Peptides against a protein of PDB entry 6MBK. Designs and how they scored, part 58

Target 1, 240 residues: chain A of PDB entry 6MBK
Amino acid sequence: GFEMVNFKEEGFGLRATRDIKAEELFLWVPRKLLMTVESAKNSVLGPLYSQDRILQAMGNIALAFHLLCERASPNSFWQPYIQTLPSEYDTPLYFEEDEVRYLQSTQAIHDVFSQYKNTARQYAYFYKVIQTHPHANKLPLKDSFTYEDYRWAVSSVMTRQNQIPTEDGSRVTLALIPLWDMCNHTNGLITTGYNLEDDRCECVALQDFRAGEQIYIFYGTRSNAEFVIHSGFFFDNNSH

## One batch from the design tools (peptide)

Design b1_p25_1_s3 (made by RFdiffusion4, then SolubleMPNN; from b1_p25_1, 10 letters changed)
Fold by OpenDDE base, seed 5:
Structure b1_p25_1_s3 (fold): chain B 240 residues (1-240), chain A 25 residues (1-25)
Amino acid sequence: as target 1 above (240 residues)
Amino acid sequence: MPLIPVLHPDPVDEELLNELLEEEE
C-alpha cells in the first residue's frame, strides 16, 4: 500500500502505491519490529544493562545505546531503519555558535546549556563505563564511542521515542517505531494507536490519499514521545 | 521530516540523571 521515497524537501517519507481511504488501517508495525527498552535488554547490551543503574533507570538512554549498538552491527535487523535516520538533527545539541548566540537573548538558553551539559556528562560517564566495565567488551561500539555518536543517538531517541504499552499492557515502555516514523507530519488528528491483542502499532489514514501521493500523519504538537502518549493508548478508563 | 525536537528537557529526568551520575562518580 505504500513505499519509502526520498522527497527532495522533506527527506524520507511514505508514498501511497494505491488509493488509501480515510480511516483505513494502512500501516501496522508489530512489536517485534520495534526498538524498545525490552529489545535493548535482550540485545548485546543486556549484560551491561543489568548492571548499570542509569541504563536501568533511563529508558531513553537505554534506547540510545541500543541504537548505537545496532548501528555498529552490520547484521542488525534494524540496519534498514537506522540508515533512514538523519545523520544530524535540529536539536539544541546541534546548535551552532551563531544559533546559541541568538538564543542568549531568550529564556531558552538555559535549557539549551542544560541539555548540552547533561549530554556531555552522560557521555563522559558512559565512555568510562564502556572502557572499564567487563560487560562492555562485547559491545560493537567498544572501540568507537564518540561524543558525536552519543549526541546522534540521544537526539534520534529524543525526536523519535514513543511510549507504548508493555506486552502485558501493565506498564508503559519506550519504543522507536520503524516505518511509521518515516511518515512526514501534517496538521490533523492523531491516527496512531497500539493494538495489544495483535501486539502492534496501528496507523489509520488521516485522509484519503491517492496512489502516488505522500502519506502524512499528525505527530501531535510536541515530540514523538508525547505524540504516542496522546495518540493510541486509550487507557480503558472504563472506570465508568 | 525529522520530528519536532524537545527543546526543554524533562526536569524530572534531569534530576534523576544528575543524582545517578553523582552517585556513580
Scores: peptide ipSAE 0.189, ipTM 0.731, DockQ to the pose 0.164; fails the geometry check
Fold by OpenDDE base, seed 3:
Structure b1_p25_1_s3 (fold): chain B 240 residues (1-240), chain A 25 residues (1-25)
Amino acid sequence: as target 1 above (240 residues)
Amino acid sequence: MPLIPVLHPDPVDEELLNELLEEEE
């Protein structure tokens, strides 16, 4: 129903290969394809995760490290996904001096400086951890852990992390959702939810799309898309 | 002007992180 296309101005996006109707379930991503805090725990990062309080407490940081570990792993299942991620982001951590100067007249400068400070402190902490912790020796990033790597991973997670339920639905966890997050954004309603019965993310079309049109979705606020569990997505099985 | 997305860190997460970092230092 869709294909990945590199749009010149928008980067990678999804294009409809057939007509898609509004409210049609056109995209789903099973849990097994997601990068989650749980998949991080079950990865090469797991031993370190089990002993690091910050990784345990901060699911976003766990995802950032998971992303870095998988990026550094040539045989990672997520390599195709990781290769679609931007190399740089339009986030405060990437602001140029002129952008920061422009923001100095605004209250936003405090948030920018906070992000810089926090990210730098995190990096310094984890640099030491990666150098000294016994379980870090197994990490593929052991000999290559730069601030730029960390900044990229943190920014990737910050811009793409989503809240999804745990398998039992008892808690929320964080996930990166491959394929789905390649949709470019438009104004509208959130049309993505998590189906616990089928254990998958489900996205219904915000509007009609014709064959050859780019598929847009509404992410809400780019950071931390909260998926509505089971509520209100009328998947009209338009079996036409 | 390009709308510069200001991503606000979760203040709760920041406090927790700061506490955790201070405990590990």
Scores: peptide ipSAE 0.121, ipTM 0.703, DockQ to the pose 0.124
Fold by OpenDDE base, seed 2:
Structure b1_p25_1_s3 (fold): chain B 240 residues (1-240), chain A 25 residues (1-25)
Amino acid sequence: as target 1 above (240 residues)
Amino acid sequence: MPLIPVLHPDPVDEELLNELLEEEE
């Protein structure tokens, strides 16, 4: 087992409550607990989603709006998860003037400016949509949609979105994976996959962890982690 | 100096977004 702990330097993380062996399935997250494009469609955002071309085409933006709607909803199932998210990020959207000036000497500057510009354009578009679209009237964020909110949501999704299979395994969709994404990161191998038979994300231990140790996982690049469809990370413990 | 992580959007997504925004303007 594990527990959520607020570590002084690393923020929220998972701590082992018992000894966990390498390759042991210690954490799983059923699809019903994920924030997905599908859960966005099934939420208060659904009516707007069904009529907005950008939300339909851009799953990451759909997740960003889903996250904002749920954050603005006191009774949201995901409130405990949302409250664990950082209030600010180290993404380009949060770079200060001095950081941007430093990056002017690098090839990354064009990408940073593009991201700023694109995010600002998206915000302006959706601000207008929220103010004018009939289906936006029921959104809990209608009267409280700021650029700061949008920047936060986009950055949250950018840093935490994962590719998972659809329920039928025919396509990929985007998901935020609560609890799992609270694991802090270390170098290693990807030990997370999606079990379609049980319809859940599964994480096996990268190494042995003792009771009381922080559990680290390797996400690879946090943006758009690809989940391998696997028929169970059940390493049959029969290798004994 | 620790390299500031630069998270880049998917270029395909940016192009699509730009096209969609231009169509809605």
Scores: peptide ipSAE 0.143, ipTM 0.707, DockQ to the pose 0.121
Fold by OpenDDE base, seed 1:
Structure b1_p25_1_s3 (fold): chain B 240 residues (1-240), chain A 25 residues (1-25)
Amino acid sequence: as target 1 above (240 residues)
Amino acid sequence: MPLIPVLHPDPVDEELLNELLEEEE
């Protein structure tokens, strides 16, 4: 067992309520609890999704809009999850002037400016879509869609999206994984996979955790986290 | 723990997005 705890320095995380052994399956998240491209299609966003080429082609953007729509919906199933998300991120889109100035001396500055430019272009496009498209009329964000909203959603997805199999296992799709992504991260091996038979994400303990200890996982590069299908868990010793 | 910042999006995704945006302009 585990519990959600607000850690002073790390924000929300999971704490063990009992001793957990290494390799023990301590956490699983059924597909029905995930925010996926499919759940976006099945939401209030669905009609717009079906007519917008960018939403159809870019699963990450579809997730960003899904996240915004659900955040704006008081009765959303995902409200408890959304409320645990950071209000701001350490992504380039949130860099302050001083941070950008520092980066001017680095090779990363081009990438930072590119991300800013691209995100601004996306926002401008979708702002127009939301204002003019017939299927946008019922979106809860129609009258409140700011760049800050979009920046937040894009950053949320960028930092938390995962590749998982589709229900039939024939393709990959993108998902936000509630509860699982509340775990803070440490160096180690990836111990998360997708069980298609039970249609759930599964996470086994990276190490022994005693009751009262914070549970850490290793996700590698979170934005590109991949799930292993039926092979259990793959252990990649990536340092970060 | 702070999230690891991703400094740039997937180049493939960016190219696709640019193409799609250009088609809509």
Scores: peptide ipSAE 0.158, ipTM 0.726, DockQ to the pose 0.149

Design b1_p25_1_s4 (made by RFdiffusion4, then SolubleMPNN; from b1_p25_1, 11 letters changed)
Fold by OpenDDE base, seed 5:
Parts: structure tokens; C-alpha cells; sequence
Structure b1_p25_1_s4 (fold): chain B 240 residues (1-240), chain A 25 residues (1-25)
């Protein structure tokens, strides 16, 4: 087994409660526990989702709103997970003036400004939607939807979204994977996949861990701070 | 060591987003 621990330098992580052997399936997360585009559709966000073209077209934004709605819901199943999420991120949306000034000498500045602009535009759009759309009236965030909220949600999704197969394995969808994403990163091999037969994410131990040791996993090369099936998740039907 | 700011652009189809936003404005 394992337990959630707040490590001083690394924040929340998982600690082994027993000896875990390399390649042992120590962690699995059933689809029903994931925050997915599908769970967003089936949530209080569903009615709005069904009528908003951007939510429908952009799964990451749907996840961001799903995350916000669940955060604003005290009885949300995902409250324990949401409470483990950082309050701030090292994404460009959180760059301070000095960091932005530093980037002014780099080519990255254009991308940073673009991200700021785009995020602001999204916020402005959805602020209007939330204020005016009939189906937004039931959203728990209706009376409290700030740019900071949106920035946080977008950044949370950006840093934690994963591509997983759909239930039928025919397509990919986006998911936040509670508990699994609490594992801090180490160098190594990807040891996480999706088991379609059991409909769950599965993580095997990268190495032996003793009781009391922090469990690390390798998230792969995250160019965009996301886990892509091709970069990490694998399933048997990759016969394409 | 000061963490070098790393740009992690959201894997957002910015073109699609811009198109959608423009259509709704």
C-alpha cells in the first residue's frame, strides 16, 4: 500500500506503507474516479456543455470548468483530490514581472504574451456565458468566477491533463488522474498504462520501494506538462 | 538556483480557439 504525505520540499506525494517490488502493480485508478471530459458532461456542467461550442470543441477547457465546478461543490467526490492541487503554478500565467522581463530577451516572450491574451479572452468569453446563459444558473461558480479561478483551472489542467483511451478504446479523451498524479517525478521508464479490460489506469513500480520510502514515477518528457498516450500511456490495442 | 522560467504552452489549438471566440463575438 501507500499513503499520501506532504513532503516539505516536494509537496504532496505518495509514500510506501509496505515494501513494493519493481514492476509490481501498486496503483490503479478506475475510470470512474477520473475527472474526464465525459464526467464533465455528466456533471452540473453538462447542460452548459451541451450548448457551448467551445466547451464541446476543447476538452481541456471543459476539464477546467469541470474542475472549477467541483471545487466550488463542497460535496464533490473529487474534493479530496482538488485539495491536493497546488494553489499556484509555474506556468507562464503566473509569471511575475521580473520573470516576464527576463523573457523579454527571449523568443518565449511572444508565446507568453499569447498565452496571457488567449487566457484573458477565454475568461472574458466564459464570464459573459456564465452571467447570461440560462444553464449557467445552476453552476456553483456563477456568483464567483474570477480570472484567478480560471487561470488556476487552466493551469491545473495544462499541467495535469492526460490522454487516455475512451471506454471502447476507439479514441482518446482527456483526464485528470487523481492519486496517480500525486506521485512525484523521477527519471526512468514510463510505468503507467491504461487497462481497457479493467477500465483503469495502472501504474507499476519503477523500482523497489521500501516501506516508508517515497514512491516516484516517470511522467515522460512533458513538453506541455501533459501526459500523452504516445509518451506514457499504452494499451494493448496500439496495433495501429 | 533560480528556476529558469520554462514555457509550457497549453496544448490548446489556438487557431480553433480564436475561430470559436470570433464566431461567438
Amino acid sequence: as target 1 above (240 residues)
Amino acid sequence: MPLVPVLHPAPVDEELLNELLEEEE
Scores: peptide ipSAE 0.239, ipTM 0.715, DockQ to the pose 0.147
Fold by OpenDDE base, seed 3:
Structure b1_p25_1_s4 (fold): chain B 240 residues (1-240), chain A 25 residues (1-25)
Amino acid sequence: as target 1 above (240 residues)
Amino acid sequence: MPLVPVLHPAPVDEELLNELLEEEE
């Protein structure tokens, strides 16, 4: 048992409502609750997805548009999740002029400018698609698609996308994992995996947590979280 | 929620994306 809490310094996180033991399965998220490339294809975005080469080739962009469509849909199942997402991110796309100037002395400046340029080009392309493509007429974002919208969606996906198996386990796909991604980070081992038999993302406790304590997990690099497929969970005592 | 600083989007095949954009422009 846990609850979502707004912590003063860390923002939103999960708090234990009872004592949780190390290695206890305390959190699971069924596939049907995930935002995936497949759920994007099965949404109002599906017709456009089926005709746009970039959406088909770039799962992260498909997820970004899925987020935008669901955000613009008052009755979306994912509204409660979307409302928990940050309105802004500490990504290069949000860097102010002073931050960019500070980075000019580093090799990172090339990557920052590249990302900004590429994102702007993507926006320009999709703005034209949304204005001209017949299947875009049904999108809730048809009359409201700004660069700020696109920047937010791309940044949300960039910072939260995870690799999970397809339903049959034959391939890897991309997913946003509601509720799970509310856990704040700590150093440790990855204790999150995907259970194909039950078709759900599973998270076991990294350590003992008492009732009232914040639950922390380790999920590696947030933008490139690899889930353990078939290998179970990594725990400190597994001297492998 | 402290976000892990990510300079790169999850490995966006930037090369693929650029190629696709160039083909559609």
Scores: peptide ipSAE 0.160, ipTM 0.727, DockQ to the pose 0.188
Fold by OpenDDE base, seed 1:
Structure b1_p25_1_s4 (fold): chain B 240 residues (1-240), chain A 25 residues (1-25)
Amino acid sequence: as target 1 above (240 residues)
Amino acid sequence: MPLVPVLHPAPVDEELLNELLEEEE
């Protein structure tokens, strides 16, 4: 019902290959295709994860390292997904000097500096861990782990992480949702949920789309995206 | 006037992270 397309100005997105009706379930992504904290734990990162308190406590950081490890792995299942990710982001970590200078006149500068400081501290910590920890020896990052790598991974997760239920539905965890997050976004209602019975993310069409049209979704704020359990959809009329 | 670029980071327990970093430094 859709295909990946590199759109002018918008980058990668999804285009309908047939007419899609509003509220039609056009896209679903099984858990096994998601990049999750659990998949991070089950990856080459697993041994280190089991020994590092920060990775265990901070799911977003675990995802960032998972993303880096998979990017560095030519045979990674997620290579096709990773290749669709931007190389740079509009996050404060990528603000140019002129943008930072402009922000000095605003209250936002404190948040920017905080993010820079915190990210740098995290990088310094993990650089040491990767170089010295016995369980880091198998990581493909050992000989190539730069601040730019870490900045990219953190920004990727920051802009794309979603809250989904654990397999048993007892807790929430963090996930990157391949294919789904390729949809460009518009204002509207959240039409994505998690179906625990089928163990998949489900997205229904926000509106009618004709064959050849780009498919847009509304995600609210990506970093705070929360899925409705049991094939439910959360409809929020908040602005994008 | 140019819009002030602002993007809120993903929610992070900064206090927890700082504590963890301080313990490991």
Scores: peptide ipSAE 0.220, ipTM 0.712, DockQ to the pose 0.142
Fold by OpenDDE base, seed 4:
Structure b1_p25_1_s4 (fold): chain B 240 residues (1-240), chain A 25 residues (1-25)
Amino acid sequence: as target 1 above (240 residues)
Amino acid sequence: MPLVPVLHPAPVDEELLNELLEEEE
């Protein structure tokens, strides 16, 4: 048992409502609750997805648009989850001029500029698509699609996307994992995996937690999380 | 939740993205 709590310094997190033992399965999230590329295809975005090569080729962008569509949909199942997401991120897309100037002396500046340029180009492309494509007419974001919206969605996905198996386990797909991604980070072992038999993401406790304690998990460098079936969660540090 | 700043975008095949964008422009 756990509850969502807004911690003053850490923002939203999970707090134990009972004693939880190490290695106890305390949290699971069925596939049906995940925001996935597949759920994007099955949403109002589906018709556009089926005709847009970039959405098809880039699952992260598909998730970003899925997130935006669901955010703009008052009846979205994911509204409670979306409301827990940060309004801003510490990603390069949110860096101020002084932060960028500081990075000019580092190799990171090239990545920052690349990210800015690419995100801007993506936005410009999709702005045109949303305005002109017939299948975009039903998107709830049609009348309100700003760079800030896109920046937020891309940053949300960039920081929260996970690799999970498809239902048949034959391929990997991308997912946002509600509730689980509310856990704040601590150092330790990865204790999250995907159970294909039960078709759910599973998280076991890293340590003992007492009732009233914040539950922390190790989710490493949160760029892209890979669920390795029965072997834990692997972070693809594509930091090369 | 403090997000670890990831300087790298989600692994975007930048080359693929550029190619796709150029094809659609």
Scores: peptide ipSAE 0.186, ipTM 0.723, DockQ to the pose 0.189

Design b1_p25_2 (made by RFdiffusion4)
Fold by OpenDDE base, seed 4:
Structure b1_p25_2 (fold): chain B 240 residues (1-240), chain A 25 residues (1-25)
Amino acid sequence: as target 1 above (240 residues)
Amino acid sequence: SSLEEFMAQRFPIERYMAPNPDIEP
């Protein structure tokens, strides 16, 4: 009932191919299709993950490396998804000097600098790990791990990570949700939830969508500042 | 509402826009 479309102003999104009624379950993504910390553990990254405390402690970084490893793997199941991801982001890590200068008069500047520092420190750490750790030898990114690669991966995770329950529902983990995360944001209510019984992410329509209309979801309550800092865009109809 | 009932039985998923935290020294 939907298709991926590159919208002129909004970039990639989902378009309805038929009429979708409000509250209709139109999209579901089984766990097996998600990129999760668990799938990272079960991937080529697994051995390194098992021995690196930072990867273990920071699920977002685990996902970032998972993305990089899968991107570099021609036979990766997630290649089609990865190809839908932006090659660049409008997040602070990609800001030009003038954009940073503009933000110097705002409270956001502290977050920008923090992101720069944090990302740089992480990159430096993991560059060394990738070059020296025995379990990094099988990583497809070993000989091509640049700051730009890491910046991209971190930005991808920063803008697209989601909290989902583990398979047994005992704890929360992080996931990238293919196809679903193509939906652009609108004001409304949360209409996506994880169904543990069926072990899948389920999204119901926020409103009626006619054939040919873009399908929007509500990302959650965020300030415009948070959107800029963490997602790189403004939303005029934001509640904050 | 039907939406409330739907969400009540599921773990809510929202875009988790979070900063990239620092690593420990």
Scores: peptide ipSAE 0.476, ipTM 0.901, DockQ to the pose 0.864
Fold by OpenDDE base, seed 5:
Structure b1_p25_2 (fold): chain B 240 residues (1-240), chain A 25 residues (1-25)
Amino acid sequence: as target 1 above (240 residues)
Amino acid sequence: SSLEEFMAQRFPIERYMAPNPDIEP
C-alpha cells in the first residue's frame, strides 16, 4: 500500500500506492526486522559488546556500532534499510562554522557543543578499543573507523532511535525501525505502537491518505529547537 | 476500533530524538 519515494525538500518518505483510511493498520514491522541492542549483541559486534562496559551501558552507541558493522557487511540483512539512510544529516554535528556561529546567539549552543564533545570523546575511546581489543579484529570496520563514520552512525541513531519493549515486555530497549522511520513528520497524534502479542511495531494511518499522497506520522511533541538539534529539520506546526 | 483503543493495548512508539550523551563510566 506504499512505496519509498525521494520527496523534494523532505528526502525519502513513504507514498501511498492506494487509498489508506484513517486508523487503518497500513504498516507493521516485526521485531526480527528491527535493528536493536539485542540484534547488535547477536551480531559480529557481540563479542566486543560482552567485553566493553560502555557498549553495554549505552544502547545508542551499541546501535551506532551495529549500524557501522552492518553497513560494512555487503551481505547484511539490513543493507536495503541502510541504503535508505541519509549519507549526511542536518544535525549540529554537520553544521558549518557559520551555522554554529548563528546558534551562539541561542541557548541551543550548549547542546551543540555538548554533542561535539560527547561524540569526539566517544570516538576517541572506541578508536582505541577497536585498535587494541582482540574481539575488535573480527569487525568489518577494524581498519576503517573514521570520525566521519562514527558521526554518521551516532547521528543516524540520534535521529531514528526508538524505545520499544523487549521481547518479554519486561524492560525497554532501543531500536531502529526500518520502513516505518521513512515516514516524515506531521502534526497529529501518536499512531504507532508495539504489539507484544504479535511481536511487531504497528502503525495506523493518522488520516486518510489517497493514492499518491505522502504518508506522514506524528513523531511526538517536540520543540522546533529539539527538531533542529536532534533531527536536523524545522517544523513550524509541530505543536498539538 | 478507535485510535485510543488501538494505542491503549500497545506500547506507544515515538521517534526518540535524544542527544548523544557523554560516555557513561
Scores: peptide ipSAE 0.476, ipTM 0.903, DockQ to the pose 0.774
Fold by OpenDDE base, seed 2:
Structure b1_p25_2 (fold): chain B 240 residues (1-240), chain A 25 residues (1-25)
Amino acid sequence: as target 1 above (240 residues)
Amino acid sequence: SSLEEFMAQRFPIERYMAPNPDIEP
């Protein structure tokens, strides 16, 4: 019912291959296909995760390292997904000096500087961990862990992370949702939910989509400032 | 509505945008 397409201005997105009706369940992604904190724990990162309190406490960082480890693994199940991710982002971590200067006139500058500081501190910490911790020796990034790698991974997670329930629904965890997150953003209502019974993400169509049309979803209520800070773009039709 | 009923039975998924937090103490 849909296909991945590289759109010129929007990058990868989903295009309908048939007419899709509003509220039709057109896309679902089982838990086993998600990149989650749990899948990170069950990966080559697991031993280090079990020994590092920061990885344990910060699910977003766990996902970032999970991305880096899987990216560095040619046989990773998630290679097709990872290859669809941007190589660079328009997020503040990639801003040039002029862009930062522009933001100095806004309240967003404090958040930007915070991101720089936090990311730098995280990198410094984990650089040392990777260099010294015995369980890091098994990581494919052991001998090649650069700030650029980390910046990319953090930005990927920052722009694409989702909260989903644990398998038993008792807690919330973080996940990257392949295929689904290829849908670009439009104004509307949330049309994606996790079905615990079937243990999958389910997305229904926000509106009618004709064959050949790009399929959009609503990411959630965000201000333009939040989009800039966390996704790197302004949304013209954002009413918030 | 059908959408409301659909969402009522599921955990809503939003694209979670949040700052990269500082290292936990």
Scores: peptide ipSAE 0.470, ipTM 0.902, DockQ to the pose 0.815
Fold by OpenDDE base, seed 3:
Structure b1_p25_2 (fold): chain B 240 residues (1-240), chain A 25 residues (1-25)
Amino acid sequence: as target 1 above (240 residues)
Amino acid sequence: SSLEEFMAQRFPIERYMAPNPDIEP
């Protein structure tokens, strides 16, 4: 019912291949296809995860390392998904000097500096861990862990992470949702939810989409400033 | 509405854009 397309103005998105009616369940993603903290624990990263307090405490970092390990693994199940991710982002971690200077006159500069500091500190910490920890020897990134790699992974997670329930529904965990996260943003209502009975993410159409039209979803209520700082784009029709 | 009924039975998923926290408190 849809295909991935590189749109001229919006970049990559989903296009309908047939007419989709409003409220139609057009997209679902089973848990087994998601990249989660749990899948990270069950991967080659598992042994290191079990012994590093920061990986255990910070699910976003666990996902970042999961992305890096899977990207470095030719036989990874998630290779097709990873290849659809941007190689670079418009997030503050990628800002040019002029962009940073522009923000210096705003309160947003504090968030930008915080991101720089936090990312640098994390990289420094994990660089040492990867060089010294015995379980790091099993990681495909052992001899090729650069700041650029880490910046990319952190930015990927920052822009694409989602909260979903655990399999038993007892807790909330973090996940990347392939295919679904290709949908670009529009104003509207939340139309995505996790179905615990079928153990899958489900998305219904916000409106009617004709064959050939781009499929949009509503990301949630956010200001344009938040989009710029955390996602790297400006949405003109955002009323917040 | 049909959408309200759909969402009422599911855990809502919003695109979670958040900053990268510090490793220290």
Scores: peptide ipSAE 0.483, ipTM 0.903, DockQ to the pose 0.764

